# Peptides against a protein of PDB entry 5EIB: the designs that were tried, part 80

Target 1, 366 residues: chain A of PDB entry 5EIB
Amino acid sequence: VDLEPGTMDSVRSGPFGQIFRPDNFVFGQSGAGNNWAKGHYTEGAELVDSVLDVVRKESESCDCLQGFQLTHSLGGGTGSGMGTLLISKIREEYPDRIMNTFSVMPSPKVSDTVVEPYNATLSVHQLVENTDETYCIDNEALYDICFRTLKLTTPTYGDLNHLVSATMSGVTTCLRFPGQLNADLRKLAVNMVPFPRLHFFMPGFAPLTSRGSQQYRALTVPELTQQMFDSKNMMAACDPRHGRYLTVAAIFRGRMSMKEVDEQMLNVQNKNSSYFVEWIPNNVKTAVCDIPPRGLKMSATFIGNSTAIQELFKRISEQFTAMFRRKAFLHWYTGEGMDEMEFTEAESNMNDLVSEYQQYQDATAD
Target 2, 366 residues: chain A of PDB entry 5EIB as posed
Amino acid sequence: VDLEPGTMDSVRSGPFGQIFRPDNFVFGQSGAGNNWAKGHYTEGAELVDSVLDVVRKESESCDCLQGFQLTHSLGGGTGSGMGTLLISKIREEYPDRIMNTFSVMPSPKVSDTVVEPYNATLSVHQLVENTDETYSIDNEALYDICFRTLKLTTPTYGDLNHLVSATMSGVTTCLRFPGQLNADLRKLAVNMVPFPRLHFFMPGFAPLTSRGSQQYRALTVPELTQQMFDSKNMMAACDPRHGRYLTVAAIFRGRMSMKEVDEQMLNVQNKNSSYFVEWIPNNVKTAVCDIPPRGLKMSATFIGNSTAIQELFKRISEQFTAMFRRKAFLHWYTGEGMDEMEFTEAESNMNDLVSEYQQYQDATAD

## One batch from the design tools (peptide; aimed at target 1 G337 D339 E342)

Design b2_p26_3 (made by RFdiffusion4)
Pose (drawn by RFdiffusion4):
Structure b2_p26_3 (pose): chain A 366 residues (1-366), chain P 26 residues (1-26)
Amino acid sequence: as target 2 above (366 residues)
Amino acid sequence: AAAARREARIAKAAALKAEREAAAAA
């Protein structure tokens, strides 16, 4: 789905472009120009029922639908504006299904548009209310990993998407292969989301590799465990050691000692017990899958529900406030008939989300 | 209530777009 028609061509000309159902390409003529109001109201509303028809069709041919997963950026107009409209329509029509999103957060280091904080805040407001699980993929973190760790002086979207694809493969492994833990979206959600609004996850993985060089050695289980908890290996630009984990899911892929995995996971939990909330006993679940990802014999994937994610929302909120106080470009949004109070409503909801993460960060079992 | 409010805003946006098109055609 895109309001921009040129997106259809690039996907089709891609390696697996012909494998998609031709009828499932739903596109517009213009597209939103980084205007969330255009995406949601204006233009996305024009296009949205066509998308829902296709969604309804894919759903009726499902033996037992688990739910939906949406990939989109929060900084633009279509993936953000229209994407959240689609989510709201799908929530109305399929209220008992899990909604899961892979949402990429904007960063000034990657994209040169100052309205992106507007678009992201309006979107975060919708996701807080309407999604069950959201993987926070931070362009800030992706750029820093490429620039500082992978030493790529000029990171491209290809460089960033290599990190995203490795992460998406890792976090969906329990859904795609036989296993006991978090095997479906609802079970994963019940294990990861203690409070409905706090469903933004920090993903990480190890080893971090630059695409096309080179290899190995394969990591030891200790090396995998330590790296997957490292702040430098997170896809969100937050220091996990600045907050506390409410829940964690760890996924080890490849051939390895299950016993050694158990010992190392127990090791990181009790050496660093102060970083795991004490009022949620046994809040770290571990899954092993025998099939490694491509190019690797061993890998680990980390899914965290950490109070430290408030740093991501504080950064967006600060940029949003800096722009919104000067009312810059606001008429671009209200020109599409959007209420200015929707900006204030979204800002307040995001700041409320930050306060809630802090409340549980300071909470004690006493 | 939130869905009704959204639909009202979608209708307003459609009306404003039609007015802009009509002014341009004129």

Design b2_p26_3_s1 (made by RFdiffusion4, then SolubleMPNN; from b2_p26_3, 11 letters changed)
Fold by OpenDDE base, seed 4:
Structure b2_p26_3_s1 (fold): chain B 366 residues (1-366), chain A 26 residues (1-26)
Amino acid sequence: as target 1 above (366 residues)
Amino acid sequence: SKMERERAMIERARALRAEREAAAAA
């Protein structure tokens, strides 16, 4: 789905374009112009019914519909505005199904789009209320990984998207292969989300591989475990040491000993015990899938529900506040039917979310 | 309700768009 035709043409003409049904390409003509309000209330609102018709058709063809998975950006107008509209409409029609998102967080290191903090804040407000699980894929973290870790002097969208694809492949491993931990979206939510509003995940991946470098590095289980918990491997620009893990899932892929994995996972928990909440028992879950990702012998994917994710939201909030206090570009949104109160409500809800994370970070077992 | 508020915003946005399109055609 896009509000611009050119992106759909690129997907259709791409190496995998033929795996999608032609009738499932729904697109507009005018775009959102990086405006959340155009995506949510105007251009997106005109297109959403045609998307819902496709969603219904595909849902009816499912033997067992678990829920929905959306991939979108929060910095643009389409992914942010129309994406959150679509989430709202799907949730209204399918209230008993899981809403899962891969939400790409904007960064000024990656994009010069000035209004991204508005689009992100307005989107986060919707995601807090209307999703069950949200993987926070932060363009700042992706850029920093590409630049610092992968030594790419000028990271491209292709380089960032490679990390996104590896992460998405990792976190969906348990959904795609039978007999795994968190084999369905609902079980994932039960294990990862102890509090309904605190459903924003910090993903991580090991090993980090550059585009075109098939690192046939024989990583060991200890090395994978250590790298997976390293802040430099997190796809969200947060330091886990500045917060506490509420829940963790670790997904190992490749031929390895489950016993060795369990031993290393216990060791990393014990070494980092101060960074876990003590009042959630059995808050670390581990899965091993014998099928490695393409081009790797072994990998590990991390899913963290950490109070450190508040650093990401604080960054967005600070950027939002700096613009909103100046009323910068507000006329672009109000001209699409939005009230200024929607900005203040979104800011308030995001600040409340930060406060909730901080509360649970400071909570001690009585 | 949140849904009613969203609908009202969509309707307002459509009206504002129609006004802009009419003004651009004039």
Scores: peptide ipSAE 0.326, ipTM 0.848, DockQ to the pose 0.953
OpenDDE base, seeds 1, 2, 3, 5: peptide ipSAE 0.275, 0.266, 0.305, 0.277; ipTM 0.832, 0.827, 0.840, 0.831

Design b2_p26_3_s2 (made by RFdiffusion4, then SolubleMPNN; from b2_p26_3, 12 letters changed)
Fold by OpenDDE base, seed 5:
Structure b2_p26_3_s2 (fold): chain B 366 residues (1-366), chain A 26 residues (1-26)
Amino acid sequence: as target 1 above (366 residues)
Amino acid sequence: SRMEREKEMIERAKALRAEREAAAAA
């Protein structure tokens, strides 16, 4: 789905364009112009019914519909505005189904789009209320991984999207291969989301290795485990050491000893016990899939529900507040039918979310 | 409700768009 036809043409002409049904390409003509309100209330609102018709058709073809997965950017107008409108409409029609998102967080390091803080804040307000699970894929973290870890001097969107794809492949492993932990979206939610509003995940992937070092790196279970819990491997720009894990899932892929995985996972938990809440029993889940990712002997994917994710929301909130106090560009949103009150409500809800994460970070077992 | 407010904003957006289109055609 896109509000611009050129994006759909690029997908269709791409290496995997043929895997999608032609009738499932729904697109507008005018785009959102990086305006959330244009994506949500005007251009997106005109297109959403056509998208819902496709969603219904695909849902009816499912033997057992678990839920929905949306991949979108929170910085742009289409992914943020129309994406959240679509989530709202799907939630209304399918209130008992899981809503899962891969939400790409904007960063000034990657994009010069001035209104990204507005689009992100307005989107997070929708995601807090209307999603069950959200993977926070932060362009700032992706850029820093590309630059610092992968040694890419000038990271491109292609380089960032490679990390996104690896992460998405990792977190969906249990859904794609039988007999795994969290084999369905509902089980994932039960294991990962102890509090309904605190459903924002910090994903991570191992191994992350520069091209120059790949040939010299052994892949071992201890090294994967160590790297997976390293703050430098997180796809969200927050330090887990500044918070506490509510829940964790680790997905190992490749031929390895389950015993060794369990031992290393126990060791890393014990070593980092101060970074876990003690009042959620058995809050770390581990899965091993014998099928490695393409081009690797083994990998580990991390899913963390951490109170440290508040650093990401604080960053967005600070940028939002700096613009909103100046009333910068508000007329672009109000001119698309949006009320200024929606900005204040979105800011408040994001600040409440930050406060909730902090509360559970500071909570002790009574 | 949030859903009612969303509908109101969508209808307002349509009206504002129609006004802009009419003004551009004049």
Scores: peptide ipSAE 0.377, ipTM 0.871, DockQ to the pose 0.910
OpenDDE base, seeds 1, 2, 3, 4: peptide ipSAE 0.355, 0.365, 0.365, 0.368; ipTM 0.862, 0.864, 0.865, 0.866

Design b2_p26_3_s3 (made by RFdiffusion4, then SolubleMPNN; from b2_p26_3, 19 letters changed)
Fold by OpenDDE base, seed 4:
Structure b2_p26_3_s3 (fold): chain B 366 residues (1-366), chain A 26 residues (1-26)
Amino acid sequence: as target 1 above (366 residues)
Amino acid sequence: MKMEREKEIIKRAAELRKKREEEKRK
C-alpha cells in the first residue's frame, strides 16, 4: 500500500514483485507529502476502504487468522498517517485479532524531513492504543550500526533496509516454522507484554553483516549470545543498561546444541541480572530453529521489552516539543482538518507512556 | 467520542481539500 504509484511500480519490477497478487497492490495518485494528517484524514482516508476490501478478502482466505502485521515508517506521511488509520480500521473490524507492527522510527541523522517529530508523535499515540506488539526499528540505531559497526562511510537506505529485513526475518522465525516457542502472535504477546500499553520492543540481531560482506563469520553460540545482548546490536537507539528488561525473547537459528544455548542464556541472564526486573518470573524465553537464515550458518535475534525504550520516546518528545512550542509547520496539519489539541493529546499520551516505563523501572520486588 | 471526533476531522478535511482544489482552479 502506498499513496504514491511509483513505489508500487518499484516493488512490481523488483526481484520479488511476482510473489504479490496484482490485486493486492493498492495505491493512490497523490502522496501524503510527509504530512501525517494527509495520510490519516485526507489522501489516506480516500484509499483506506480499498485497502480494507483487500484485507477482508485475504482474511477470509486464511484457515486460521492470527492477526495482522504492518510495516511502516513513522516519519513519512503515508506510513505514519495512513498506516495508523489502517491499524485503527482493522482493529475496529477485527477487535479480537493481534495487531503487530514493525514501526521505523525517524532520525535527523537519516532524514531532513523537518516534520518527522510530529508524524512520529501522532503515530505513537495511535500505536499505544491500537497495537498489541510494536517492534521499534530506529533509523538512528540503524545508521549508527551501519556507520560505527559495519564501518560504512556513507550508509544508504539499502544498508538500513538490510538490517530491517534481517531483524524482521529473525523475529518472525517462530511464526514461519512449526514447533517453536511463540508459534503464534497471541503467544508472543502473552510472553512479551506483561502490561498492555508497554508493548514496544527493542529488536536486535547477530551477526551484524552488510549485504556486500560475505563475512561468513562462523559465530559460536557464546559469541551470538554476547552480541545479541550488546547495546551495539540493538535496532533501537537505547542502552539496555539504562533500564530494566521486563521480558526478553531470544531466537536462535541454525544447527546448534540446545544445551549450549540454554547454558549461555543462563549465563547472560546471571551476568546481567541487575538489568532485569525481579518481579517477573521466567521473563526470558528462548527458541531454537534448526533452519539458518540464508547466507549464515547461525544467527540470533533478540526481542527486548525494556524500560530503556523510554530513551527513544524522550528523544522524539524533545524534538516534538521544540517544534510545537514554536507552532512550526502546524498550519500544514490544521489545513488538513486537525486541531492543535490532537498534538497535545498525542504528546501527553507519549509522556504518560514514558512515565509508565519509569515507574516499572523503579519498581522493586516487595 | 474518538470515532465521532475522527469523523468530524475527516469531514472538515474533505471540505478544506475541496476549497483548495477550487482555489487552484482559479
Scores: peptide ipSAE 0.345, ipTM 0.844, DockQ to the pose 0.881
OpenDDE base, seeds 1, 2, 3, 5: peptide ipSAE 0.010, 0.025, 0.000, 0.071; ipTM 0.343, 0.421, 0.220, 0.662; seeds 2, 3 fail the geometry check

Design b2_p26_3_s4 (made by RFdiffusion4, then SolubleMPNN; from b2_p26_3, 13 letters changed)
Fold by OpenDDE base, seed 4:
Structure b2_p26_3_s4 (fold): chain B 366 residues (1-366), chain A 26 residues (1-26)
Amino acid sequence: as target 1 above (366 residues)
Amino acid sequence: SHMEREEAIIRKAAELRRARLEAAAA
């Protein structure tokens, strides 16, 4: 789905364009112009019914519908505005199904779009209320990985998207292969989300690989485990050491010793015990899938529900506040039917979320 | 006008994003 036709043409002409049904391509003509309000109230609202018709058709064809997965950006107008509109409409129609998102967080390091903090804040407000699980894929973290770790002087969207695809493949491993931990979206929510509003995940992946990197580094289980928990491998620009893990899932892929995995997972928990909440028992879950990712002998994917994720929201909030206090660009949103109060409500809800994370970070068992 | 300047900024940002996406698809 897009509010611009050119994106759909690129997907159709791509190497995997044929895997999608032609009738499942729904697109507009005018785009959202990087405006959340255009995506949510005007241009997106005109297209949403056509998308819902496709969603219904595909849902009816499912033998067992678990829920929905949305991939979108929060910095643009379509992914942010129309994406959150779709989430709201789908949730209204399917209230008993899981809503899962891969939400790409904006960064000034990657994009010069000045209104991204507005689009992100307005989106987060919707995601807090209308999703069950949200993977926070932070463009700032992706850029930093590409630049610092992968030594790419000028990271491209191709480089960033490679990291996104590796992460998405990793976190969906348990859904795609039978007999794994979190084999369905509801089980994932039960294991990862102890409090309904605190459903924003910090993903991580090891080993980090660039597109075209022929260097297969044979990693050991200890090295994978160490890298998976390293802040430099996190796809969200947060330091886990500045917070506490509420829950963790680790997904290992490849042929390895389950015993060695369990030992290393125990070791990393013990070493980092101060960074876990003590009042959630068995809050670390481990899965091992014998099938490695394409081109790798082994990998590890991290899913963390950490109070450190508040660093990401604080960054967005600071950028939002700096613009909103000046009323910069507000007329672009209000002209599309938004009220200024919606900005204040979104800011307030995001700040409340930060406060909730901090509360649980400071909570003791006594 | 202030509105025209803001529109130009938003439009330029959108164009830059498109150009980056096209260059990356290539």
Scores: peptide ipSAE 0.034, ipTM 0.378, DockQ to the pose 0.028
OpenDDE base, seeds 1, 2, 3, 5: peptide ipSAE 0.023, 0.017, 0.187, 0.007; ipTM 0.406, 0.388, 0.758, 0.295; seed 3 fails the geometry check

Design b2_p26_4 (made by RFdiffusion4)
Pose (drawn by RFdiffusion4):
Structure b2_p26_4 (pose): chain A 366 residues (1-366), chain P 26 residues (1-26)
Amino acid sequence: as target 2 above (366 residues)
Amino acid sequence: SSREEAETKREELAEEREEEKEEAEE
């Protein structure tokens, strides 16, 4: 789905472009120009019922639908504006299904548009209310990993998407292969989301590799465990050691000692017990899958629900406030008939989300 | 109210965009 028609061609000319159902390509003529209001209201509303028809059709041909997963950026107009409209319409029509999103956060290091904080805040407001699980993929973190760790002086979207694709493969492994833990979206959500609004996850994986060089050695289980908890291996630009884990899901892929995995997971939990909330006993679940990802014999995927994610929302909020105080480019949004109060409503909701993460960060069992 | 005014403006804009689409088809 895109308001921009040129997106259809690039996907089709891609390696697996012909495998998609031709009828499932739903596109507009113009597209939003980084205007969330255009995406949601204006233009996305024009296009949205066509998308829902396709969604309804895919759903009626499902034996037992678990739910939906949406990939989109929060900084633009279509993936952000229309994407959250689609989520709201799907929530109305399929209220008992899990909504899961892979949402990419904007960063000034990657994209040169100062309205991106507007678009992201209006979107975060929708996701807080309407999604069950959201993987926070931070372009800030992706750029820093490529620039500082992978030593790519000029990271491309291809360089960033290599990190995203490795992450998405890792976090959906329990859904795609037989296993006991977090095997479906609802079970994963019940284990990861203690409070409905706090459903933004920090993904990480190990080893971090630059695409096309080179290899190995394969990591030891200790090396995997330590790297997957490392702040430098996170896809969100937050230091996990600045907050506390409410819940964690760890996924080890490849051939390895299950016993050694158990010992290392117990090791990181009690050496660093102060970083795991004490009022949620046994809040770290571990899954092993025998099939490694491509190019690797061993890998680990980390999924964290950490109070430290408030750093991501504080950064967006600061940029949003800096722009919104001066009312810059606000008429671009209200020109599409959007209420200015919707900006204030979204800002307040995001700041409320930050306060809630801090409340549970300081909470004690006493 | 501000929300009623915004809804009216969105409806007027949708009508204008539909008219322009019909004229172009013609």

Design b2_p26_4_s1 (made by RFdiffusion4, then SolubleMPNN; from b2_p26_4, 16 letters changed)
Fold by OpenDDE base, seed 5:
Structure b2_p26_4_s1 (fold): chain B 366 residues (1-366), chain A 26 residues (1-26)
Amino acid sequence: as target 1 above (366 residues)
Amino acid sequence: SSRAAAAEKLAALKAERARRRAEAAA
């Protein structure tokens, strides 16, 4: 789905364009112009019914509908505005189904779109209320991984999107292969989300290796485990050491010893025990899939529900507040029928979310 | 509910946009 036709043409002409049904390409003509309000209330609002018709058709064709997965950017107008409109509409029609998102967080290092803090804040407000699970894919973190870890001097959107794809492939492993931990979206939510509002995940992937170092790196379970818990490998720009894990899932892929995985997972928990909440028993889950990812002998994917995710929301909030106090570009949103109060409500809800994470971070077992 | 208010606001915005488009086409 897009509000711009050119994006759909790029997908259709791409190496995987043929895997999608032609009738499932729903697109507008006018775009959102990086404006959440255009995506949510005007341009997106004209297209949403056509998307819902496709969603219904595909849902009816499912043998067992678990829920929905949305991939969107929170910086742009379409992904943020129309994406959150779709989430709301789908949630209204399918209230008993899981709403899962891969939400790409904006970064000033990657985009010059000045209004991204507005789009992100307005989106987070919707995601808090209308999603069950949100993978936070932070362009800030992706850029830093590309530059520092992968040794790419000038990271491109292609490089970032490669990391996004690897992460998405990793976190969906259990959904795609039978007999795994979190084999369905509901089971994932039960294991990962102890509190309904605290459903924002910090994903990570291993191995991440620069081209120059690939020849010298052995892929071992200890190295995967170490890298997976390294703050530098998090796809959200948060340091897990500044917070506490509420829940963790680790998904290993490839031929490896389950015993070795369990030993390494126990060792990493013990070494990092201060970074876990003590009042959630058995909050680390591990899965092993014998099928490696394409081009790798083995991998590990991390899903962390950490109170450190508040660093991401604080960053967005600070940028939002700096713009909103000046009423910068506000007329672009109000001209689409938004009220200034909706900005204040979104800011408040995001700040409340930050406060909730902090409260659970500071909570001790009595 | 916040959802009902949002739906009503969206409906109003759609109607106003349709009006503006009709006025611009006239």
Scores: peptide ipSAE 0.033, ipTM 0.578, DockQ to the pose 0.193
OpenDDE base, seeds 1, 2, 3, 4: peptide ipSAE 0.019, 0.000, 0.023, 0.000; ipTM 0.422, 0.258, 0.329, 0.274; seed 4 fails the geometry check

Design b2_p26_4_s2 (made by RFdiffusion4, then SolubleMPNN; from b2_p26_4, 15 letters changed)
Fold by OpenDDE base, seed 3:
Structure b2_p26_4_s2 (fold): chain B 366 residues (1-366), chain A 26 residues (1-26)
Amino acid sequence: as target 1 above (366 residues)
Amino acid sequence: SAREEAAARLEALRAARREAREAALA
């Protein structure tokens, strides 16, 4: 789905374009112009019913509909505005189904779109209320991984999207291979989300190896375990050492010893015990899938529900506040039918979320 | 429990915010 036709042509011409049904390509003509309000109230609102018709059709064809997965950016107008409109409409029609998102967070290091703080804040407001699980994929973190870890001198969107794809493949492993931990979206939510509003995840992937070092890197369970808990491998721009994990899931892929995985997972928890809340028992879950990802002997994917994620929201909030106090570009949004109160409500709700994370971070077992 | 206390603090915060919102809309 896009408000621009050219994106659909790019998908169709891509290596996997033929896996999608042609009738499931829904697109507009005018785009959102990086404006959340165009995505949510005008251009996106005109297209949303056509998308919902496709969603209904595909949902009816499912033997057992677990829920929905949306991949979108929060910095643009389409992914942010129309994406959150779709989430709202789908949630309304399917209130008992899981809403899962892969939400790409904007960063000034990656994009020159000045209104990204507005789009992100308005989107987070919707995600807090209407999603059950949100993987926070931060463009800043992706850029830093590409530059520092992968040794890419000039990271491209293609390089960033490769990391996104690897992460998405990793976190969905348990959904695609029956009989494992978190085998469905609801089980994942139960295991990962102890508090309904605190459903924003920090993903990570291992191995992350530069092209020049690939041939020299041993892929071992200890190495994967160490890397997946390394702050430098987090795909959200927050330091887990500045917060506490509420819950963690680790998904290993490849032929490996379950005993070795359990030993290494215990070791890493003990080593990092200060970064876990002590009042949530058994808050680390581990899965092993015998099927490796393509091109790797083994991998590990990390899913963290950490109070450190508040750093991401604080960053967005600070940028939002700096713009909103000046009423910069506000007329672009109000001209599409938004009220200024919606900005204030979104800001408030995001600040509330930050406060909620902090309260649980400061909670100690007596 | 620490969880119950944290939940209670969160509910209190939510209540205070609802009241503040209602007061601002009045």
Scores: peptide ipSAE 0.032, ipTM 0.441, DockQ to the pose 0.016
OpenDDE base, seeds 1, 2, 4, 5: peptide ipSAE 0.021, 0.021, 0.010, 0.019; ipTM 0.450, 0.521, 0.440, 0.507; seed 5 fails the geometry check

Design b2_p26_4_s3 (made by RFdiffusion4, then SolubleMPNN; from b2_p26_4, 17 letters changed)
Fold by OpenDDE base, seed 2:
Structure b2_p26_4_s3 (fold): chain B 366 residues (1-366), chain A 26 residues (1-26)
Amino acid sequence: as target 1 above (366 residues)
Amino acid sequence: SAREEAAARLAALREARRAAAAAAAA
């Protein structure tokens, strides 16, 4: 789905374009112009019914519909505005199905689009209310990984998207292979989301290795485990050491000793016990899939529900507040039928979410 | 429970913010 036709042609001409049905390409003509309001209330609203018709058709063809997975950006008008409109409409029609998202967070290091803080804040407001699981893919964290860990001097969107693809492949492993922990979206939600509003995850992937160091790096369970819990390998721009994990899932892939995995996972929890809440028992889940990812002997994927994710929302909130106080570009949104109150409500809800994470961080087992 | 106390504090914070927003709009 896109509000621009050229994106669909790029997907069709891509190496996997043939895996999608032609009738499942739904697109507009005008684009959203990086405006959430165009995506949500005008251009996106004109297209949404045609998307819902496709969603219904595909849903009816499922033997067992678990839920929906949306991949979108929060900085752009289409992914942000129309993406959240679609989430709302799907939630209305399928209230008993899981809504899962891969939400790409904007960063000033990656994009020059000045209105990204508005689009992100307005989107986070919708995600808090209408999603069950959201993987926070932060462009700032991806850029920092590419630069610091992968030793790329000038990270490209291609480099960032490679990390996203590896992470998405990792977190969906249990859904794609039988006999795994979290084998469905609902089980993942039960294990990862102890509180309905606190459904934002920091993903991570290992191994992350620079091209120059690949030949010298042993792929071992201890090294994968250590790298997954390293703050520098989180795909969300927050430091887990500044918060506490509510829940964690680790997905190992490849031929390895389950005993060694369990030992290393126990060791990392014990070493980092201060970074876990003590009042959620058995809050770390481990899965092992014998099938490695393509091109690797083994990998590990991390999913963290941490109160440290408030750092990401604080960054967006600070940028939002600095623009909104000046009413900068606000007329682009109000001209599409938005009220200034919607901005205040979205800011308030995101600040509430930050306060929620902080309260659970500070909660002790009494 | 610490969870119920945290939830109650959250509810109070939400009410206080709604009240403050309503007072600022008035």
Scores: peptide ipSAE 0.021, ipTM 0.505, DockQ to the pose 0.017
OpenDDE base, seeds 1, 3, 4, 5: peptide ipSAE 0.020, 0.008, 0.019, 0.015; ipTM 0.499, 0.370, 0.489, 0.459; seed 1 fails the geometry check

